Peptides against a protein of PDB entry 7RZF. Designs and how they scored, part 78

Target 1, 358 residues: chain A of PDB entry 7RZF
Amino acid sequence: PFQEEHLKQLYKIVPIKDIRNLYVTFPIPDLQKYYKSNPGHYLGHLIGHEGPGSLLSELKSKGWVNTLVGGQKEGARGFMFFIINVDLTEEGLLHVEDIILHMFQYIQKLRAEGPQEWVFQECKDLNAVAFRFKDKERPRGYTSKIAGILHYYPLEEVLTAEYLLEEFRPDLIEMVLDKLRPENVRVAIVSKSFEGKTDRTEEWYGTQYKQEAIPDEVIKKWQNADLNGKFKLPTKNEFIPTNFEILPLEKEATPYPALIKDTAMSKLWFKQDDKFFLPKACLNFEFFSPFAYVDPLHCNMAYLYLELLKDSLNEYAYAAELAGLSYDLQNTIYGMYLSVKGYNDKQPILLKKIIEKM
Target 2, 358 residues: chain A of PDB entry 7RZF as posed
Amino acid sequence: PFQEEHLKQLYKIVPIKDIRNLYVTFPIPDLQKYYKSNPGHYLGHLIGHEGPGSLLSELKSKGWVNTLVGGQKEGARGFMFFIINVDLTEEGLLHVEDIILHMFQYIQKLRAEGPQEWVFQELKDLNAVAFRFKDKERPRGYTSKIAGILHYYPLEEVLTAEYLLEEFRPDLIEMVLDKLRPENVRVAIVSKSFEGKTDRTEEWYGTQYKQEAIPDEVIKKWQNADLNGKFKLPTKNEFIPTNFEILPLEKEATPYPALIKDTAMSKLWFKQDDKFFLPKANLNFEFFSPFAYVDPLHSNMAYLYLELLKDSLNEYAYAAELAGLSYDLQNTIYGMYLSVKGYNDKQPILLKKIIEKM

## One batch from the design tools (peptide; aimed at target 1 G48 I83)

Design b2_p26_4 (made by RFdiffusion4)
Pose (drawn by RFdiffusion4):
Structure b2_p26_4 (pose): chain A 358 residues (1-358), chain P 26 residues (1-26)
Amino acid sequence: as target 2 above (358 residues)
Amino acid sequence: RSYFERQEEELEAALSPEYEAVEEAV
């Protein structure tokens, strides 16, 4: 649907709720026919990746961006999109050309070195282990899912869809990586600061927007010279699991969690798993404090402190959320809360780091 | 859920109704 008359354009949209965002839209051909190499998931794993020396951590270091989501959007049949959607700070709206410039800097940093064998092997291993201990399904919604993807795949791999990968073909990685060029951009800015500046309006919904077609100054400023920032490739993962042993049932087996420790400092509830036999467990905690909801100031500083803890710890723990260990730490009325779940091997390192950062 | 499904859901969840409305208007 994107003919070249309406390419290289930058719209300005006025919202109703106060948000600020930047959408970068590329068009690409259909890659649902390539469901074995999956080049869109490779570029999605290399663009939207938090951690040391990556696209998001540098934009956090310049104070312009809270978070960004990579990957490719799939639309209808026979055509496909690719999106880099970002949200903005107060002075992140002033430097949009520099943000998109850094986006093409990281794309060119990934075009000078191109394919990687160990990233494909690592992602294939991760999907294979995440498929081997696939948990039980709720019967409603699961049959709708496997009837939702029954139209595309044959009868043998109706289940093993986007789980098992056979081959690493760098040609298709290079092909989809070439289609991401600044002659294929469609920038869209959402900001509430364009109240009285909009000429055009939408008939169907009634929203207002513009046409600021990007002059060639900034296009030829985008693709001209792009060496690097302080970017780097992600490093070897250490949260990949290795212990897949189901520990045996002990003498004191109980059908409900029993109180084992009762002190004036803490209490526990424990139950070995009897039904599921998956090498994974969930640990949860609820810390109490009478000072957490005393007045609005003390009920306000709790969200700020807990949010800054999540800010300063996502850079470390995104590899744990990517390997299958997910944690969550949010505030409650009475006190604060913690819940770490996932594979059975790497809970102590993650929970201990959470405490010593807390 | 798999990593591919979670990243695709976050991509759809980060879309605003105002952007989807203008994308359908063109």

Design b2_p26_4_s1 (made by RFdiffusion4, then SolubleMPNN; from b2_p26_4, 16 letters changed)
Fold by OpenDDE base, seed 4:
Structure b2_p26_4_s1 (fold): chain B 358 residues (1-358), chain A 26 residues (1-26)
Amino acid sequence: as target 1 above (358 residues)
Amino acid sequence: MSLAEKQRQKLLESLTPEYEALLRSI
């Protein structure tokens, strides 16, 4: 159990690999018994969100962070950790205090907005989709996994417990949020820049580190984190599939793509799935332009265009990915290639978003 | 994998051995 002496600590860690990471860690109660509401997942979903107004979006805009992951991790018996991990840029390594301030500003935003049932419902729906279309795991790995899970869940729930969100518990969300405070923080910075500046060695792995108390002034700065107007809750994920109807296999279904449209400007091939029987589709578009590869300038313009297009679509990419949709945009020597893959239900929405940005 | 499992996996994969060792020492 973390005593006060273990809180408000900064660890400067020397990695073996050339990496720069910041770990902001909060001791939290054991949430295992609350698996039906999974408040830690709810918070991890929001804190780890990559859409507009997200923590990551702001930290990336500052040039301080490349990636962000948030969530709960098991600790020892009776407690867990909530961890926010970011991959730091070189500049970000110089702005760790400000990065953490932004984290607390985002957490403060979550407190101000309060628990959102619609967000819980999205998580529930996403988990239901994931459960319904769960890939067949390898039997040996699955058996071992189930054996481990049997320690945590009733036998009747073991197969579903990790997927089924059943109870919206705003009280538990607030309880966890109340633990995400500066007075309860442990900060670890992992960087080779600390080489030769450490005074301790970790017993298990031989990790060289330095431990320092976080100054009270810094803790107070984080405690006084205001509402940053740049932070917003995610918008509703419009890409979550709701229709999983599988059309019957046509009697005339060909084993190969059939040409179903042939015009001067377009050809369309179609193949019905005869193997997987999933409510998924792959839409592939090849665009041909005589200007795509006429000269180096046009090639570079076409490249730049797609890069800008991808950047403009980043707001949708994360939400689409969460919903089991993906897109790909590539330059070709003849023009461009677009692919949209995943659950077919919301593919038209994603495709429309792409076209609107084109 | 559930969304929760994916998130957990991403988190676990993001943990460096050095940091994990430090977490265990506490």
Scores: peptide ipSAE 0.524, ipTM 0.942, DockQ to the pose 0.682
OpenDDE base, seeds 1, 2, 3, 5: peptide ipSAE 0.506, 0.503, 0.508, 0.504; ipTM 0.940, 0.938, 0.939, 0.938

Design b2_p26_4_s2 (made by RFdiffusion4, then SolubleMPNN; from b2_p26_4, 15 letters changed)
Fold by OpenDDE base, seed 4:
Structure b2_p26_4_s2 (fold): chain B 358 residues (1-358), chain A 26 residues (1-26)
Amino acid sequence: as target 1 above (358 residues)
Amino acid sequence: MSIAEKQRKKLEESLSKEYENLLRAI
């Protein structure tokens, strides 16, 4: 159990690999009994969100962070950790205090907005989709997994407990948010820049580190984190599938793509799924332009165009991925390739978003 | 794998060995 002496600590850690990570860690109560509401997952979903107005988007815009993950981690018996982990840029390594300030500003935004039932419902729906279409695990691995989780869940719930959100518990969300405070923080920075600057070695693995108390002035700065107007809750995820109808296999279904449209400007091939019988589709578009590869200038322009297009679609990419949709955009020697894959229900929405940005 | 499991796994995979070691030692 973390005593007060273990809080408000900064750990400077030397990695073996050339990595730069910041870990902002909060001791939280054991949330295992609250698996039906999973408040830690709710908060991890919001804090780890990658859309506009997210913590990651702001930290990326400053050039300080490449990636962000947030969520609960099991600790010892009777407590857990809530961890926010960021991959730091070289510049971000110089701005750790400000990065953490932004984390607390985002957490303050979550407090100000309060628990959102619609966000819980999205998490519920996403997990329900994942449960419904879960891949068949290898029997041996699955049996071992089930044996492990039987310690945590009733036998009747063991198959669903990890997937099924049933209860919106705003009180538990607020309870966890109340633990995400500067006075409860443990900060770890992992960087080779600390080589030769450490004074401790971890006993079990020989990890070199330095431990320092975070100054009270810094803690106070984080405690006084205001509302940053750049932070917003995510918009509703438009890509979550709701229709899972599978069309009957046509009697004359071809084992290969059939040409179903042939025009001067377009050809369309179609193949029905005859193997998987999933509510999924793969849409592939190849665009041909005689100008795409005519000279180095046009090649560079086509490249820049796709990079800009990808950047403009980043706002949808994360939400689409969460919903089991993906897209791919590639330059070809003849023009451009677009692929949209995943659940078929919301593919038209994603495709429309892509086309609107083209 | 649930979305919650994916989130946990993503977090676990993001942990450096050194940080994970420190978390176990303390």
Scores: peptide ipSAE 0.511, ipTM 0.939, DockQ to the pose 0.684
OpenDDE base, seeds 1, 2, 3, 5: peptide ipSAE 0.480, 0.501, 0.489, 0.479; ipTM 0.934, 0.935, 0.934, 0.933

Design b2_p26_4_s3 (made by RFdiffusion4, then SolubleMPNN; from b2_p26_4, 13 letters changed)
Fold by OpenDDE base, seed 4:
Structure b2_p26_4_s3 (fold): chain B 358 residues (1-358), chain A 26 residues (1-26)
Amino acid sequence: as target 1 above (358 residues)
Amino acid sequence: MSLYERRKEELDKSLTPEYEALLRAI
């Protein structure tokens, strides 16, 4: 159990690798018994979201952070940690206090909006999809995993407990949010810039670090985090599949792609899946332009176009990925290549979004 | 892999050995 002396601490850590990371850590109660509601996962989903109005989006827009991960981690017996980890830019390393302020502004936004059942439902649906279509694990690893899980879950639930959300518990979400406060924070900054500025060595790994109390004025600044109007809850993920119907094999299904449309401007090849029997499709589009590679200028224009297109689609990329959809856009010497892969149900939605941005 | 497992793995991968050591030592 963390005593007050372990809270509101800043750790400056020297890494072996040339990395810059910020860890904002909160001691939280052991949430293992609440696996059916998994409030830590709910919060990790929102805090770690990458869409418009997310914490990451704002921190990226400032050039301070490259990546963000948020979630619960097991601690010792009877407690866990909620950790927000960001990969810092060089500039971000100078703005750690402001980054953490933005974290608390986002957390304050979550408090102000309150727990959202639809967000829980999306998490539930995503986990259900992942469970339904999980790959077969290797028997040895699987047995060891199950043996570990049996310590935490009833035998009847052991196979599903990590995947299936069952209970929306706004009270538990609020309870965890109440632990995500400046008075309960532990900050660790990992950077080589602290080399020669440390006074402690960790006993197990020999990690050099300095521990400092976070100034009360800084804690107070974070406690007074206002609602930043740039932060928004994510929109509903329109890409979550709901239809998993597998169409029967056609009697004359070819083992290779068949030409089903042949026109002066387009050829369409189709192959039905005869092997995997998954509600997935792979759509590949090759666009041919005589102008794509005529000269270096056109090549650079085609490249720039695709980069701008990718940037314009970034708002959908994360939501699509979460839903098991992916797209790829590439320049080719002949023009452009587009692929859309994953669950077939919402591929038309993603494809439409891509086309609308083209 | 569930979204939860993915996030857990991402979080675990994001922990530097140095930080993870300190996280366990305290």
Scores: peptide ipSAE 0.444, ipTM 0.927, DockQ to the pose 0.710
OpenDDE base, seeds 1, 2, 3, 5: peptide ipSAE 0.429, 0.418, 0.433, 0.422; ipTM 0.924, 0.920, 0.924, 0.921; seed 3 fails the geometry check

Design b2_p26_4_s4 (made by RFdiffusion4, then SolubleMPNN; from b2_p26_4, 16 letters changed; failed a check: too like the target's own chain)
Amino acid sequence: MSIYEKQRKKLEESLSEEYLNLLRAI

Design b2_p26_5 (made by RFdiffusion4)
Pose (drawn by RFdiffusion4):
Structure b2_p26_5 (pose): chain A 358 residues (1-358), chain P 26 residues (1-26)
Amino acid sequence: as target 2 above (358 residues)
Amino acid sequence: SYFETEKEKLEEAFSEEYEQFEEFSL
């Protein structure tokens, strides 16, 4: 649907709720026919990746961006999109050309070195382990899912869809990586600062927007010289699991969780899993404080402190959320709350790091 | 799965005004 008359364009949209965002849209051909190499998931794993020396961490370091989501959007049949969607700070709206410039800097940093064998082997191993201990399904919604993807795949791999990968073909990685060029951009800015500046309006919904077609100054400023920032490739993962042993049932087996420790400091509830036999467990905690909800100031500093703790710890723990260990730490009325779940091997390192950062 | 988590994050990262604009422009 994107003919070249309406390419290289930058719209400005006025919202109703106060948000600020930047959408970068590329068009690409259909890659649902390539469901074995999956080049879109490779570029999605390399663009939208938080951690040391990556696209998001540098934009955090310049104070412009809270978070960004990579990957490719799939639309209808016979055509596909690719999106880099970002949200903005107060002075992140002033430097949009520099943000998109850094996006092509990281793309060119990934074009000078191109394919990687160990990233494909690591992602394939992760999907294989994440498929081997695939948990049980709720019967409603699961049959709708496997009837929702029954149109595309044959009868043998109706289940093993986007789980098992056979081959690493760098040609398609290079092909989809070439289609991401600044002659193929479509920038869209959402900001509530364009109240009285909009000429055009939507008929269907009634929204207002613009047409600021990007002059060639900034296009030929985008693809001209792009060496690097302080970017780097992600490093070897250490949260990949290795212990897949189901520990045996002990003498004191109980059908409900029993109180084991009762002190004036803490109490526990414990139950060994009897039904599921998956090498994974969930640990949860609820810390109490009478000072968490005293007045609005003390009920306000709690969200700020807990949010800055999540800010400063996502850079460390995104590899744990990517390997299958997810944690969550949010506030409650009475006190604050913690819940770490996932594979059975790496809970102590993650929970201990959470406490010592806390 | 990892692929489904990234797809869900991408669909939740869209704003209502941008989804309306994309439907109108197409």

Design b2_p26_5_s1 (made by RFdiffusion4, then SolubleMPNN; from b2_p26_5, 11 letters changed)
Fold by OpenDDE base, seed 4:
Structure b2_p26_5_s1 (fold): chain B 358 residues (1-358), chain A 26 residues (1-26)
Amino acid sequence: as target 1 above (358 residues)
Amino acid sequence: SLFEKQRQKLEESFSEEYKKFLESLL
């Protein structure tokens, strides 16, 4: 267990690469026995969420953070870490204290809202989808992996334990949230800006670092983190597939895309999957405009249009990605290209959202 | 799983220096 002397510490670390990262770490109990409920993963899902009202959205809006990841990591015996990692902008490097304040405000929001069974259910459903369509690993790698997992899970559960959520445990979610406190924090900042400002060297790898105690005033500031009204729980992910039916291969199925609609305004090609037999589709749309790329002004207008369209769709992008849907929007010399890929079940919903923003 | 993806995304986000540093403190 981390001794109290290892808590409330700030580590300034010099990287070899030009990177700027903030790691906010919390020692947590060993959650391995709770794999059926995975409270750390539940929290990592919410803290790492990229939708409207998320921690990342607020930190991006301030220009302080590019990316955010949250989750649990295995530690030594008897403890784990919960880690929030952000990629810092140059400005964000100057606002680390305020970034961490926002993290604690978001955590406080999670405490105030309490554990949400619907969020757990979404995580369960998404994991079930991921498990159902997991690619077969190579036999050697698979055997070695299973052998390692057998130390942690009953034999009967080894195949599913990493994927299937079975138990909603709000008590365990609250227990982990209770460990995500300023008094239990370890902060690491990785930046070249600390070069020549370090006083310690890590013995194993020669990493230069400085260790500082976080001032009690700063800890108190974080302890007094209020409910920031900008933070909201995510909305329900409408893109999670539930229907995985594979339609029978038609007798007249062509090995190549067949032209099934030909009009003055549109052509439609269709090819049924004759190889993979997955409940997935690729929808590709090419739009032709006679005004596209006619001159630099029209090029710029077409570019700006797609940038605005992409921005207007950002609210759906993360939820779609989590659900195994993706879209792509590109300018072409003739107009624009739209692609929607992934599980077919909710593609019409995503496509409708895109069209409503066009 | 989402959890594996999350864990993988988390682990991939770690700089080598941070991984090593974190391991040395364990």
Scores: peptide ipSAE 0.348, ipTM 0.886, DockQ to the pose 0.698
OpenDDE base, seeds 1, 2, 3, 5: peptide ipSAE 0.343, 0.326, 0.337, 0.326; ipTM 0.888, 0.879, 0.882, 0.881

Design b2_p26_5_s2 (made by RFdiffusion4, then SolubleMPNN; from b2_p26_5, 10 letters changed)
Fold by OpenDDE base, seed 4:
Structure b2_p26_5_s2 (fold): chain B 358 residues (1-358), chain A 26 residues (1-26)
Amino acid sequence: as target 1 above (358 residues)
Amino acid sequence: SLFEKQKKKLEESFSEEYKKFLESLL
């Protein structure tokens, strides 16, 4: 267990690579026994969310952060870490205290809203989807992995324990949230800007670092983190597949795409999956415009249109990705290309959202 | 799982220096 002397510390670390990362870490109890509820993942899902009103969205809007990841990591015996990692911009490196304030404001929002069973259910459903369609690992890797997991899970649950959420435990979510406090924080900043400003070297790898106590005034600032009205819980993910029915292969199924619609304004090719038998589809649309690439002005307008369209779809992109849906929008010399890929069930919803923004 | 994906995404986000540093503090 970390002693009090190891808490409220700032580590300035010099990387070999030109990277700027902030790691905000909290010691938490060992949650392994709670794998059926996995409160650390629930919190990691919300803290790491990329949708509107997320922590990342606010930090991006300020130009301080490019990416954010949150979650639990195994520690030594008897404890874990909850870690929030952000990729810092050059400007964000100057605003680390305020970034961490926003993290605590978001955590305070999670406390104020309380544990949400619907969020747990979404995590459960997404894990069930991921389990159902897990690719078969190579036998050697599989056996080694299972042998390691057998130390933590009953034999009967070893295959499913990493994937099954069974128990909504709001008490455990609150318990973990109670550990995500400024008094328990360890901050690490990784940046080349600390080169020549370090006073310690890590013994095993020679990593140069400086350790500083976080000032009590800064800790108090974070302890007094208010509710920031910009932070909101995510909306329900409408893209989570629920129907996994695989239609039977048609007797006249062609090995290549068949032209099933031919009109003056549209051609449609279709190929049924004859190989994978997955409840997935690839929808590809090519739009032809005689104006798209006539001149540099039209090219720029077509580019700007697509960038604005992509921006208008950002609210759905992360939710779709989590649900195993993806879309791609590209300018082509003839106009535009749209691709929608992933689980078939909710593709019409995503496609409708795209069309409504076009 | 989403957990494995989240954990993997988290672990993949770690610099080698941070991994080593985190391990040395354990």
Scores: peptide ipSAE 0.351, ipTM 0.888, DockQ to the pose 0.695
OpenDDE base, seeds 1, 2, 3, 5: peptide ipSAE 0.344, 0.327, 0.334, 0.330; ipTM 0.888, 0.880, 0.883, 0.881

Design b2_p26_5_s3 (made by RFdiffusion4, then SolubleMPNN; from b2_p26_5, 14 letters changed)
Fold by OpenDDE base, seed 3:
Structure b2_p26_5_s3 (fold): chain B 358 residues (1-358), chain A 26 residues (1-26)
Amino acid sequence: as target 1 above (358 residues)
Amino acid sequence: SLFEKQRERLENSFSEELKKFLDSFL
């Protein structure tokens, strides 16, 4: 259990690898007994969200952060940590205080909006989908995992406990949010820029670090974090599949893709799944343009176009990924390749979003 | 699961060295 002396601390750590990371950690109660409501995951889902109005979107827009992850981590007996980890840019390394201010502004937004049952329901639905289509794990790994889980869950629930949310507990969400305060923060910054500026060495691996108290003025600045109007709760995830119907195998099903449409502007091949019988599809599109690679300028423009297209789709990429959809965009010597993979039910929605941005 | 993905992302966000360091300090 962290005593007061371990709170409001800043650790400057020298990595072996050239990495720049910020870890903002909060000691929280042990939430294991609340696995049916999983309030730490609810908060991790929102804080770690990558959609418009998210913490990550704002920090990326400032050029300070590349990636962000939020969630609970197991601690020692009787407590856990809530952790917000970010990959810092070189500029972000100079703005750590402001990055953390934005974290507290987002947390304050979550307090102001209060717990949302619809967000819990989405988490429940997403986990139910993941459970329903969980691939059969290798027996040896599965048995070892189950043995570990048996310490925490009833035998009847061991298979489902990590996937099935059953109880919306706004009180527990608020309880965890109340622990996500500046007075309860521990900060670690990892950067090679601290080389030669450390005064301590970790005993196990010889990691060089410096420990400093966070100034009271900085803590107070974070405590006074106002609502930032740029932060918004995510919109409902439109990509969550609800129809899992598997169509019967057609009598004329071919073992290879068959040409089902042939026009002057398009050819379409189709192969029905005859092996896996999953409510999934792979949509592959090859676009041909005589202009794509005609000269270096067109090649560069085609590359830039694809990068801009990918960037414009980032708002959907995360929600799609959560829902078990993915897309890929690649330049080809003839033009562009697009693939959309995953659950078939909402693929048309994702495809429409891609085409609208093209 | 989303939980497994978040845990995996969280775990993968730690370099092995940093994970060890944090495990010693946390």
Scores: peptide ipSAE 0.210, ipTM 0.841, DockQ to the pose 0.634
OpenDDE base, seeds 1, 2, 4, 5: peptide ipSAE 0.178, 0.182, 0.200, 0.047; ipTM 0.836, 0.836, 0.842, 0.774; seed 4 fails the geometry check

Design b2_p26_5_s4 (made by RFdiffusion4, then SolubleMPNN; from b2_p26_5, 11 letters changed)
Fold by OpenDDE base, seed 4:
Structure b2_p26_5_s4 (fold): chain B 358 residues (1-358), chain A 26 residues (1-26)
Amino acid sequence: as target 1 above (358 residues)
Amino acid sequence: SLFEKRKEKLENSLSEEYKKFLESLL
């Protein structure tokens, strides 16, 4: 268990690979017994959110961070870690203190808003979808996995325990949030820029590092993290599928796409799934424009248009991805290509959002 | 699950040096 001596520490670590990572780590209680509520996942979902008003969105807007992951990690017996990991830009490496301030501002926002049952419900629904459509693992891997998790879950729950949320526990969410404080922080910065600036070597692997106490003034700065008005909770994910009905295979279903609409301006091909029987669809649209690639100017305009369109859709991209929907937009020599893939239930919503931005 | 995906995403985001460093402090 981390003693006070191990808290409020900064570790500067030299990687083998050319990577720049910031790890902000908090010791938390063992949450394994709370798997039915999984408060660490709830917090990881919000802290690791990529939509508007998210921590990542703000840190990206400043050019300091490329990616962010938040979540719980197993530790030794009796404790876990909550980790916020970011991929740092070169500029972000210079602003680590301010990045961490923003992390604490976001955590403070989560405290101010309190636990949200609707967010828990979305996590529950998303996990239920993921469980329902879990691919069959290879028998050997499956058996080994089950044997491992039998130590943690009742036999009757082993198959579902990793997937199903059952209990909204705002008290446990608040309990974990109460551990996400500057006084409990361990910061690790991984960068080659620390090469030749380290004074310690890790015993087992020879990792070169420097350990420094985080100054009390910096801890106090983080403790006094205000509410940043740029941080917002995510909006409800409108893309979460709820209807999983599989339509019967039509008697005259063709093994290849059939032309079902032929007009001067459009052709439509359709193929029913005769193999997988999943509540999924692939919608592919090819748009033909005689102007798209007439000259370099039109080519650049078509490119810029799609880049702007993609940027305008970023607000939906992460929510769609979480819900098992994806879209792709590409320039083609004849115009553009749009693909919408995933669960068919909410594809019309995503498609409408795309069209509204076109 | 989203939990597994998040856990996997987290685990995959952790450098080997950092994982080892965490383990050495346990």
Scores: peptide ipSAE 0.324, ipTM 0.874, DockQ to the pose 0.655
OpenDDE base, seeds 1, 2, 3, 5: peptide ipSAE 0.310, 0.275, 0.302, 0.279; ipTM 0.873, 0.861, 0.869, 0.864; seed 3 fails the geometry check

